# Peptides against a protein of PDB entry 5VZU: the designs that were tried, part 217

Target 1, 271 residues: chain A of PDB entry 5VZU
Amino acid sequence: GRTLEDIFHEHMQELILMKFIYTSQYDNCLTYRRIYLPPSRPDDLIKPGLFKGTYGSHGLEIVMLSFHGRRARGTKITGDPNIPAGQQTVEIDLRHRIQLPDLENQRNFNELSRIVLEVRERVRQEQQEGGHEAGEGRGRQGPRESQPSPAQPRAEAPSKGPDGTPGEDGGEPGDAVAAAEQPAQCGQGQPFVLPVGVSSRNEDYPRTCRMCFYGTGLIAGHGFTSPERTPGVFILFDEDRFGFVWLELKSFSLYSRVQATFRNADAPSPQ

## One batch from the design tools (peptide; made by RFdiffusion4, then SolubleMPNN)

Design b2_p29_2_s2 (from b2_p29_2, 15 letters changed)
Fold by OpenDDE base, seed 5:
Structure b2_p29_2_s2 (fold): chain B 271 residues (1-271), chain A 29 residues (1-29)
Amino acid sequence: as target 1 above (271 residues)
Amino acid sequence: MTLEELKKYYEEHKEEILEKIKNRKSFEF
């Protein structure tokens, strides 16, 4: 019978051929666009920038990580036969932290699935509630007939009353002991392992994580057909590494920072 | 596999590859 390796190899060959077809159809007419790095902000979870991501059978892809308030976005810089360049491969909701169980229960895919789907349902409820508040506010501007505002008489300016002396009350500066927010102890990262049955291109992933968040990944058929958002987990390992667990695909993408220094890659300051 | 070998393989298998592409129900990321 065909091995899983044979099937994967055949599939990779097909994807390479598809990518070759798409690139060859442009008869060597390549359009180059300059990419700018997002500006770093103090409140960014990690430094924004370029990452190399593992996308199973597609291989390595380049993703731009950027922060947008309480959301992070991974944008494909490289495209594949399913998801073209410029698409948001991952969208992370930094409001919805995922709490991973202990290391034993992390091996259970159904437990991770339960946790993620519970958060997905909360996000869906919040979106429905916020949609209703925006809808009800527009309905009640009935045409208030412009009743002519009666000319209210100019009441006279009351006089400048006098001289009240500045009392010196020497209120003692209460020592507001600024509770030095103990620099959030670089808390020993939680032990991390992939659930059984989640595929990784490489078993060499970090075995400790700092934080996890709910997110969605973009999936599509060949030629970007029927694109949809699938639930997943963003996993922050360190300043230079994060992961995404694609729950429905049972796949793991590891993202590693591109360490290359780019000259003149900063976005021009908004003039 | 050279680029020329890949081009040759593609031209020899073009119809089969296009039919596989068209019929593929795989959603991927």
Scores: peptide ipSAE 0.259, ipTM 0.582, DockQ to the pose 0.336
Fold by OpenDDE base, seed 3:
Structure b2_p29_2_s2 (fold): chain B 271 residues (1-271), chain A 29 residues (1-29)
Amino acid sequence: as target 1 above (271 residues)
Amino acid sequence: MTLEELKKYYEEHKEEILEKIKNRKSFEF
């Protein structure tokens, strides 16, 4: 019978062949677009820029990481037969932190799936509530100002007075000491391991992470057919490395900063 | 496999490959 390795090898050959077909079809018509590095902002989680990401069977792809307020985006600079260049491969919601369990429970794929699906449900609820507020605000077409007829001037004044007394009751405000959640000391990375059954192209991934966030990854059939967003976990390891766990695909992408410096790659300042 | 061998293989199997691609229900990232 075909082994999982044979199936993977056949699949890899088909992806290479498809990549070859796509590249060869354009041999006579190359369109070049200049890529600009996004400007770095002080509030950016890490420096934006080019990363090399592992995409399982597709191999290494170049992804631009950029920050957009409380969202991060990975945009494919190189594409594959499923997801073309210029697509947002990952979208990260920096509002929705994922708290990883202890190292023992991190090996449980079902536990990670539960945590992420609970966050996905919260994100969906917030989108529905925010959609209702935005919808109701447009629906008040102001009623036609029916000109109010000039109603007459009725006068009456009266006076009622007095005095009611100053009851003292000095109920002590119980100091509900809101236990300020001590900001988790920014310095010590949490131990990190991939869940059992999550595939990584390289087993040499960082074993400590700083922060995790909810995100979505883009998946599609060949030729970018039926593109959809799948839930995942963005994992910040350090300034130069992050990961994405694709839950539905049971795959892990490791992204490492491209150390090459590009001259004149900065976006032109908006004059 | 050279580039020319791959081109030749593709031209010889083009219809079958295009049919496989069209019928393939694999979603990837």
Scores: peptide ipSAE 0.264, ipTM 0.565, DockQ to the pose 0.350
Fold by OpenDDE base, seed 4:
Structure b2_p29_2_s2 (fold): chain B 271 residues (1-271), chain A 29 residues (1-29)
Amino acid sequence: as target 1 above (271 residues)
Amino acid sequence: MTLEELKKYYEEHKEEILEKIKNRKSFEF
């Protein structure tokens, strides 16, 4: 019978072939689009830019990492037969930190799945609550017909005087509890290992992580059919490396910064 | 597999591959 290795090999050949078809069919109609690097901001978790990501059977893809307030976004610069270029392959919620367990429990896929699904449910609840507040503000301003009520007159009522008693009401300065910006504890990196049964294209991934966040990945059928968001874990290793664990796919993507310098890659200043 | 072997394999299997692509129910990332 076909081994799992044979099936994987055939699937890899099909994907390579599909990539070849797409690249060869475009020989007659290449549209070149200039890519600009996102500007770096002080509050960015790491420097934004181009990363090489591993996408299982698809191999290496180029992803642009950018920051949008409390969200990070990975955008495919290279496309594949499932997810075309320009799509948001990963969306990371920097409000929802994932706390990894100890190394023994990190090997348990079901434990990681539990932790992530609990965070996913919190994110869904917060989205529902915030959706209700936006809905109630459409108060029925029925068209009050502005009947032009008439110009009743100027009555001059008089100048009463100056009595200046300075009430010393010593309003205690309410302690604005400065929400202590918890200093980004440059915490000692946590030991990191992939769960058993999560596939990695490369076993050479960082064994220590700085922090993890909840995120979603984009998955689709061939030709970008039925695109959906699947839950996952963003793992920050260092300034130049991050990972994404795709829970439903049981896959790990390692992203490494593209070290190439690009001339004139900066976004034009907003005029 | 060389690029020429891949091209040849593609031209020989193009219709089958396109039909497999069209009928593929696997979601991938």
Scores: peptide ipSAE 0.230, ipTM 0.565, DockQ to the pose 0.313
Fold by OpenDDE base, seed 1:
Structure b2_p29_2_s2 (fold): chain B 271 residues (1-271), chain A 29 residues (1-29)
Amino acid sequence: as target 1 above (271 residues)
Amino acid sequence: MTLEELKKYYEEHKEEILEKIKNRKSFEF
């Protein structure tokens, strides 16, 4: 019978062939675009730049990490048969931190999946609420035609009455004990392990992480067919390494900073 | 497998590979 290894080997051969087909089709019409490194900002989670990411059977890909306010983006610089170059392979919501459980519970894929799907539902609710506010705000700018309706001056009336009493009802202010969000201990790395059944290209990934965030990864069929965003976890290890757990694919991508220095790679200052 | 062997294999199996590619419901990242 086919071994799991045989199936993986055949699949890898098909991906290599597909990559070869796609690259060979462009031999007659290569468009070169200069890639600029995004400028670093003080509020950036880590220095933006080029990372080498592991993409399972696709092997190694180059991804540009950039920061856009409360979002981080990984953009493919190298493409594959599924996701072409220039696509946002990962989009990270820096508003939605993922709290990993203890190391024992981190091995449970269903627990990680639960945590991430709960955050996904919150993100969806916030988007619906913000969509309703934006919808209602546009409805009220109907042009009030300034009908000059005239000055009618009416009139009088008057008077009276006075009375009474000053009832003292001293309703005690119930102390709403605001559950103090324990300040996420910003400084201590936590032990990290992949859940059982999450595939990694190798077991050589950092076993301690600084923080995690909710994110989405881009998946597609061959030729970029039916592209969709799947939930995942961005894992910051250090200044030069991050990971992404693809929940639906049960896969882990490790991203390591490209240490090469590029001359004239800085984005031109916006004039 | 050399690049030339890969090219040859591709030309020999092109239709089958393209059909597999079209029919493959493998979503990848």
Scores: peptide ipSAE 0.252, ipTM 0.575, DockQ to the pose 0.337

Design b2_p29_2_s3 (from b2_p29_2, 18 letters changed)
Fold by OpenDDE base, seed 1:
Structure b2_p29_2_s3 (fold): chain B 271 residues (1-271), chain A 29 residues (1-29)
Amino acid sequence: as target 1 above (271 residues)
Amino acid sequence: MTLEELIKYYNENKEKILEKIKNMKSYEF
């Protein structure tokens, strides 16, 4: 049978060969596509733009962060043997905040997994409910054949009936104590640590985070085979750094802003 | 990442990658 070492060697050989093939394309016909920086909006969580992300075995990749209402998107600018350039490596749902536990419980991978999978199930339920409303709304446009119902003059009847008494039932207003959603303490960053067993490329990641959100990452086999979305956590550290915990991959990607200024990289204004 | 850097990464992280392979579907990101 294949040993785990055989599987490692096969995987390493395939990845190395594919990386070599991609690298060797630079000596040949290159297709250049202009990349535009997304415009910044006031409601953007951080300034959109180019980030360098850590992708485990793939190393460093360039990702464009952009905002689309209540969603953030990381798009690969550089691709790898698994996920090509132009793919959405991460999609973040800014409606679904992840509350990290205390620093001790953050070390527990199963606790993070529980929290993320509970949010994943809520997102799935909301998608099913919204799908049913969109389905029922289309069924009721049966053609109302407006048959001209004739003007029948129904006239009459007068009837009087009487006095019924003013029962005073003084139903007490039950104080529905609206559980005040405690305003998310905007100020001091929460202590942050990766769960035990989550692979970081290096240990040099921020040890405090501002906020976390549910997201999905794109994973595939070599050659972009069987692409699927895996659940994860977007971690905002600061204006220039975010992370993504790939739950199923037990991996962490750190994204750091590319500090280079690009002239004439702004998207043309929609005329 | 150069080819040499990739080979170095695999050699330095062999045990960690093996542990990932045990726990993952053979997908990367």
Scores: peptide ipSAE 0.237, ipTM 0.497, DockQ to the pose 0.103
Fold by OpenDDE base, seed 5:
Structure b2_p29_2_s3 (fold): chain B 271 residues (1-271), chain A 29 residues (1-29)
Amino acid sequence: as target 1 above (271 residues)
Amino acid sequence: MTLEELIKYYNENKEKILEKIKNMKSYEF
């Protein structure tokens, strides 16, 4: 019978051949576009920039991480036969934290699946409610009642308000020592393990995470056919590493910061 | 497999590869 390894090798060969077909169809006409790094903001979860991500059978891909208020986005800089360059491979909802269970229960895929699907349903409800409020606000264009004529401005008089004396009562400002919210101790990160049956390209992933968020990943058939968003978990490990658990694909992508410094890679200031 | 071997394999199997690609319905990320 075909081994899982034989199937994986055949599939890898097919993906390489597909990538070769797509690249060869351009008859040596390559268009180069400059990529700019997104500006860093103080409220960004980590520094935005280029990350090298693991995409199972596609291998290594370059992803731009950027922050957009309460959302983070991974945009493919390198594409594959399924998802082309310029697509948002991952979209992270920074409003919806995922609480991982203890290390024993993290190994249970069904437990992670339950947690993620519960958050997915909340996100769907919030989107439906916000869609109704935006819809109802447009319907009450009440009838344009005829503007009655502009009645003339009566110029009524400048009554002299009196000289009330400044009482000096020097109430001491009690120093409300604003309890400086102790900078959230870089708390010992939570122990992290992939669920049983989630594939990783490398078993060398961080075994401790800082925080997790709900997100969606983009999947498609060959040639970007029938693209859809699947639920997943964004895992922040550190300033230079994050992961994404693709729940439906049972796959894990590890993203590591590209350490190369690029000269003049900053976006031109909006004029 | 060298690039030349891959090109050779592609040219020899082009129709079969294109048919496989067309029939490949695996969703990937």
Scores: peptide ipSAE 0.249, ipTM 0.529, DockQ to the pose 0.321
Fold by OpenDDE base, seed 2:
Structure b2_p29_2_s3 (fold): chain B 271 residues (1-271), chain A 29 residues (1-29)
Amino acid sequence: as target 1 above (271 residues)
Amino acid sequence: MTLEELIKYYNENKEKILEKIKNMKSYEF
């Protein structure tokens, strides 16, 4: 049978060959598509735009970050042998914050994995519950047979009259102690370290993060075979840097804003 | 990333990549 080493060598050879093909195609004809920067919205977690992401063995890739209500999306502008350009490399659920433990416990991969898998299960439950409500609501529109009842001309009954007696019903204000979700202290960054065994391209990543969210990353075999979503953690470092921890791949991608100024990069107004 | 940098990365990370392959059946991101 093939050894794991044989599989590694085969996989590596295919990946290297495909990367070589991608580089060598620049000596040939290329098709270009114009991309537009997404508009910035006040509620965007950070300014949307182009980021340079680290993708382990794939190296550096260009990703467009965009915001879609309570979701953030990374879309590949550059593709690789596994995930082509135009795919959503990461999808972030901004409803599901990840609370990282202290630095000591952040080094424990199993602890991070537990936290993320618990959030994944909550997301799955919410999707199942919302799917049932959407399913039951469609069932009760039985076909109202519109029997054509004849148009009897019902007369204009008149518009009396104003008397507004103010009933003082002194309903006790039930102290709904709205548990003030303590406004998640957006101001104090927490110390950040990658779990032991998580691979980064380099060790030069921010050691303080602002907030983390649950997300999923897109993974596939060579040629975009059998694509699936794997759980991960989006880590906001600052306005120009975020990370994604790919749990199942034990990998970290650091995304840094492309500082280039683009002329005429705004999307045309929808006609 | 040059081809040489990619080859170097694979060689330096062989054991980690083998672990990923074992777990993820050669899925990458």
Scores: peptide ipSAE 0.231, ipTM 0.509, DockQ to the pose 0.113
Fold by OpenDDE base, seed 4:
Structure b2_p29_2_s3 (fold): chain B 271 residues (1-271), chain A 29 residues (1-29)
Amino acid sequence: as target 1 above (271 residues)
Amino acid sequence: MTLEELIKYYNENKEKILEKIKNMKSYEF
């Protein structure tokens, strides 16, 4: 019988072949678009930019990491037969931190699944509550009362009302000490291991992580059919490395910063 | 696999590959 390795090898060959056909034979009308690096902001979790990511059977892909307030996005710069270039492969909610358990319990896929699904349900509830507040505010278009006719400008006179004395009441300005949110102490890195049964392209991933967040990954059939977002875990390792656990796919993607310097890759300043 | 071997494999298996693509119900990332 075919081994699992033979099946995976055949599948990888088919995917490479599909990429080759798409780029070299069917789409002779390649539109080149300039890519600009996102500007760095002081509140960015790490420096935004290009990362090389591992996508299981698809192999190595290029992803742009960018920050959008309390959200991070990975955008595919390279496409595959399932997810085309320009799609948001991962969306990270920086409001929803995931606390990983101890190293023993991190090996339990069901424990990670429980933690992620509990966060997913909280995110869903918050979206429903915020959707209701935005919906109720639009309903009170009170009746447009008929504009009464412009009554004429009566000119009446300049009466000199008097010199009311300035009461000195020196209300002390209560120093609202804006509690400077202490820059989130780069928490001591915690030991990290993938759950049993989560596939990685290799075992060479960082064994210590700084923090984790809830996120969603984009999945689709070939030709971008029936695209959907599945739950996952963003794992920050360091300034140049992050991971994503695709919970439903039982897969891990490692992303490493592209160290190449690009000339003239900065976005034009908004004029 | 060389590029020539890949092109050969494609030309020999094109219909089967196209049929797999059409019938692929697997969601991938």
Scores: peptide ipSAE 0.210, ipTM 0.489, DockQ to the pose 0.320

Design b2_p29_2_s4 (from b2_p29_2, 17 letters changed)
Fold by OpenDDE base, seed 5:
Formats: structure tokens, sequence, C-alpha cells
Structure b2_p29_2_s4 (fold): chain B 271 residues (1-271), chain A 29 residues (1-29)
């Protein structure tokens, strides 16, 4: 019988061949587009920029991480036979934090799946409720017939006078001791382990995480057929590393910051 | 395998590879 290794090897060969087909068709017409780094904002969860991500059978891909208010986005800079370059590989909802259980219960895939699916249902409910408010607001502008209200004469309200007294009252500046927000103790990160049965291309992932969020990943068939969003977990490890757990695929992507400095990679200021 | 060897393999097996690609229904990320 075919081993799991044989099946994986065949699939890897097919992906290499597909990638070769796609790249070789462009032998005579390569268009280079400049990529700009997103500007950093003070409220960004980590510095935005380029990350190298592990995509199982596709291997290493380059992803741009950017922040958009309460959302983070990973955009593929490199594409593969399933998901082309320029697609949003991951969308993270920074409003919906995932609380990981203890280390023992983190090994249970069904427990992680339960937690994430509960958050997914909340996100769907919020989207439905927000869709109803936007729908009801448009219906009630019936054409109010502009009855011409008659121009009632503007009565001259009298200019009351100037009275001046400059009462000095020297209220003591109460020292509002601004409770120095204790610099959020870079709290000992939570112990982290992948659930049993989640595949990682590399077992050398951080065993401690800072925080997790609900997110969705983009999956598709070959040639970007039937693209859909699958639920997952964004895991922040540190300033330079994050992960994404693809629940339905039972896969883990580790993203590590590209440490290369790019000259003139900043977007031109909007003039 | 060189790029030339891979190209030769592809041109030789192009129809088989293209049919196999069409039949591949694996959703990947």
Amino acid sequence: as target 1 above (271 residues)
Amino acid sequence: MTLEELKEYYEKHKEEILEKIKDMKSFEF
C-alpha cells in the first residue's frame, strides 16, 4: 500500500510541477511590481512588515502583515498553485481574543476546535445584527413632501449687556496622581503546545505565547478554485513571530519576521 | 534534476500532468 510518505512525496512533486507550469508560462513576460511596507502605527499589535511563513506542502512563503484598526491581515507576497500572490491568506479579528486552556487541555484538538467555533458563531451573530441595522436605516426615508413652511419673521433678540466681574477663585490643582498604568507586565507568556494531530513543518516553534485571536484563513483548490475562509487561531509569540492554526486542515503555519532592511521600502507619503 | 531536465519531464508528461491537476480537489492554504 502507499505509505503516508509516498502520498506526501507524490503531492509535493505535483505542487512543484504546478508551480513550474505557472512560472514557465511567464518566461517571456515578467512584470515586476514594487511592494511597499505598511506604515507602523502606535496601536499596532506588533510592527507590520514581511514575514516568512510555513505553508505545509507549499513550503516557505512570504507574507505581508498589516494592521487595519481591530483587524490584522496577512497578504501573500509569494503565491502558490492554490492561493495566488496578493490574496489575504489570513484575516485576524483583534476584537475576538482566544483563551487557550491549560497545557494539558491544549493537546486536545477537540477542545481548541470547540473554543474557536464558539467564537466563530459570535462573529457571525455580530455580522448579522450589524447587517440588520444598516438595512433598517435605509427604508424609512419616505419622500417627505417639502411643504414650503412660510418664512416667519426673525425677531430681533435684544443684545443684553456686558457685566464683567472676574472672580479669582484659586482652586488648588488637585494632584490627580495619574495612576501610572503599570507598564503591562510583559507577563510570563502562557505555555503553548500544538494539539495532537495538528501538523507542523517544523517542531521548533515557540513553546510560550503572549496572546491569541480568532481569525480566518483562505483555502482553495488548484488554480484558486472555490476559494473559502476557514476558521483558525492567530498566536502571537513575540515581536518577530506569530503562528496560525488552520483548524479544518489540522495544520500550523509559523511566521518569522524577515530581518532584512529594505532601503526605500516605505510607501510614499500621500501628497 | 536541472531546470532543463524538469522542463523535458514536463513537456513529455504535459497531458498527464494537466489531467492530474484538473482531478486534484485538495483544498490547500
Scores: peptide ipSAE 0.242, ipTM 0.547, DockQ to the pose 0.312
Fold by OpenDDE base, seed 4:
Structure b2_p29_2_s4 (fold): chain B 271 residues (1-271), chain A 29 residues (1-29)
Amino acid sequence: as target 1 above (271 residues)
Amino acid sequence: MTLEELKEYYEKHKEEILEKIKDMKSFEF
C-alpha cells in the first residue's frame, strides 16, 4: 500500500504543480497591485512588515504583518490553491495572552489544546456580551411624534441681576490615577518547544519565546471553498521572528522578517 | 525535480490533477 510518506509526497507534488500552473497560465491575466508597507507605530508589538512564512505542504509564502490596536493581522501577499493572496491568514488578539507551561507540559498537545480552547471560550463570551449591548440600544427610538411648530418670537427685556460672590470651593483635583502603562516587561524569554505531534517544516525554530497570544488562522478547501477560522497560538520569538501553531491542523508556521529593503514602499502620506 | 520535469509531469497529469483538485475536501491553510 502507499505509505503516509508516499501520500504526502504526492500531495506536495500536486500542490507545487498547482502553484506552477497558477503562476504560468495566469501570466497573461495577472493584475499587478502595488503593496505598501504599513507605517510603524510606537504601540506595535514589533515592527510591521513583510515576513516569509512556512505553510506545511504549501512551503514558503510571503505575509504582511500589521497592527490594528489590540489586534495583529497576517495578510497573505502570496496565495496558494486554498487561501488566495490578500486574505487574512492569521488574526491575533493582543488582549488574550497565552501563558505557556513549563517545557514538560509544553510537549503535551492536549495541555496546549486545553489552554487555547479556554481562551477561545472567553473570546466567544466577550463577543456575545458586546453584541447584546449594541442590540438593546437600537430598540428605544419610539416614533418621535411630530409636535407642531408653535410660532412666535417674543422679544423682551435685559434685567441686570447682580454681583454674586465667588465661592472658593476648592474642589480637590481627583487623582487621575494614570493607569501606569506597565512597561511591557521585556520578560525573560521563556524556554519554548513544540508539542509532540505538531508538524513543522524544519526543527530550526527559536527555543525561547517572549510572549504568546490567542489567534485564529484561516483554512479553506481548494479554490477557497468553505473558508473558516481555526484556533491557534501566536508566538513572538523576537523582533524578526514569530510563529503560529495551527491547533486543529497540528501544524506550526515559522515567520521570519524579509530583510530586503524596498524603495518607495511607504504608504503615501494621507493628504 | 527540475522545472522541465515539472512541466512534463503537468502536461501528462493535468486532467487527473484538475479532477483531484475538485474532489479535495481537505482543509488547508
Scores: peptide ipSAE 0.164, ipTM 0.491, DockQ to the pose 0.306
Fold by OpenDDE base, seed 2:
Structure b2_p29_2_s4 (fold): chain B 271 residues (1-271), chain A 29 residues (1-29)
Amino acid sequence: as target 1 above (271 residues)
Amino acid sequence: MTLEELKEYYEKHKEEILEKIKDMKSFEF
């Protein structure tokens, strides 16, 4: 019978062959688009830019990380037979932090799956509630009959003079010591391990993470057929490394910053 | 498999491969 290894090798051969087919089809019709690095903002979780990601059987892909308020986005710069270049491979909700359990419970895939699905349900509820408030607010623009109020003449109100004496009233400033919300301690990174049964292309991933967030990954059939968003976990390791756990695929992508400096890669200022 | 062997295999099987690719319902990331 075919072993799991035989099936994996067959699938890898098919993916290599598909990649070859796609590459060969483009040989005569290349459109070049300049890629600009997104500007860094002070509130960005890490510096935006190019990352090299591991995509299991597809191998290494280039992803642009960018920040959009309370969302982060990974956009494929390189594509594969399933997900073409320019697609948003990952979307991260920076409002929904994932709290990983201890290392023993992190090895349990079902525990991670439970935690993520609970957050997914909260995100879905918040979207439904916010959709209702936006719907009800549009209904009450009844036609304001523009009654033409008659142009009453602007009487030139006279320039009243300057003299208002400064009353000294020395109201004691009650020191409302605004309890400075202690900047959420940049917590000592927590120990990190992949759940049992999550595949990683490389076992050399960071064993400590700073924080995790809920996110969705884009999956599709060959040729970008039936694209859908699946739940996952964004894992921030450091300034130059993050991961994404694809729950449904039981896969892990490690992203490492491309350290190359590009000349003239900054986006032109919007005129 | 050399690049030449892969090209020969592709040219020989491209139509069958393209049909198989359409039928492949493997969702990947």
Scores: peptide ipSAE 0.236, ipTM 0.575, DockQ to the pose 0.331
Fold by OpenDDE base, seed 3:
Structure b2_p29_2_s4 (fold): chain B 271 residues (1-271), chain A 29 residues (1-29)
Amino acid sequence: as target 1 above (271 residues)
Amino acid sequence: MTLEELKEYYEKHKEEILEKIKDMKSFEF
């Protein structure tokens, strides 16, 4: 019978062959587009730029990381037979931090899955509530026909009265001990391990992470058929490395900053 | 396998490969 290994090897061969077919068909008709690095902002989680990402069977791909307010985006600079270049491979919600459990419970895929799915449900609820407020706000701009209501008259002014009594009541200021949110110790990363059954291209990933966020990854069939967004976890390791756990695919992508300096790669200043 | 061997293999198996590609139901990222 076909083993899972045989199926994986056949799939890998098919992906390599598809990648070859797609690349060879365009050998005589390549369109080049200049890519600019996103401008860095002070509030950016890390410096935006080019990262090399591991995409399992597709191998290494180049992704542009950019920040858009409370969202981060990974955009494919290189494409594959499933997801073409220019697509947003990952979209990260920087409003929805994921707290990883202790190292022992991080090995439990079901625990990570529970945490991510609870965040996904909150994100869905917030989108529904915000959609209702935006819907109700548009409904009240019915055209107020300006009926010219008539000029009824100027009734008068009366005056004065004075009095001043001074009631004392000395309500004790209840010491609301604001539980000092312990300043998130801006230095020590937490221990990190992939859950059992999450595939990584290699075991060489950072074993300490700074913070995690909810995100979604883009998946599709061959030829970008039926594209959908699946839940995942963005993991910030350091200034030059992040990961994405593809929850439904049980896969991990490691992204490492491209250390090459590019001339004239800065975005033209908006004139 | 050289690039030319791969091209020759592809041209020889093109119809079978194109059918196989159509039947590929794998979703990837």
Scores: peptide ipSAE 0.250, ipTM 0.531, DockQ to the pose 0.303

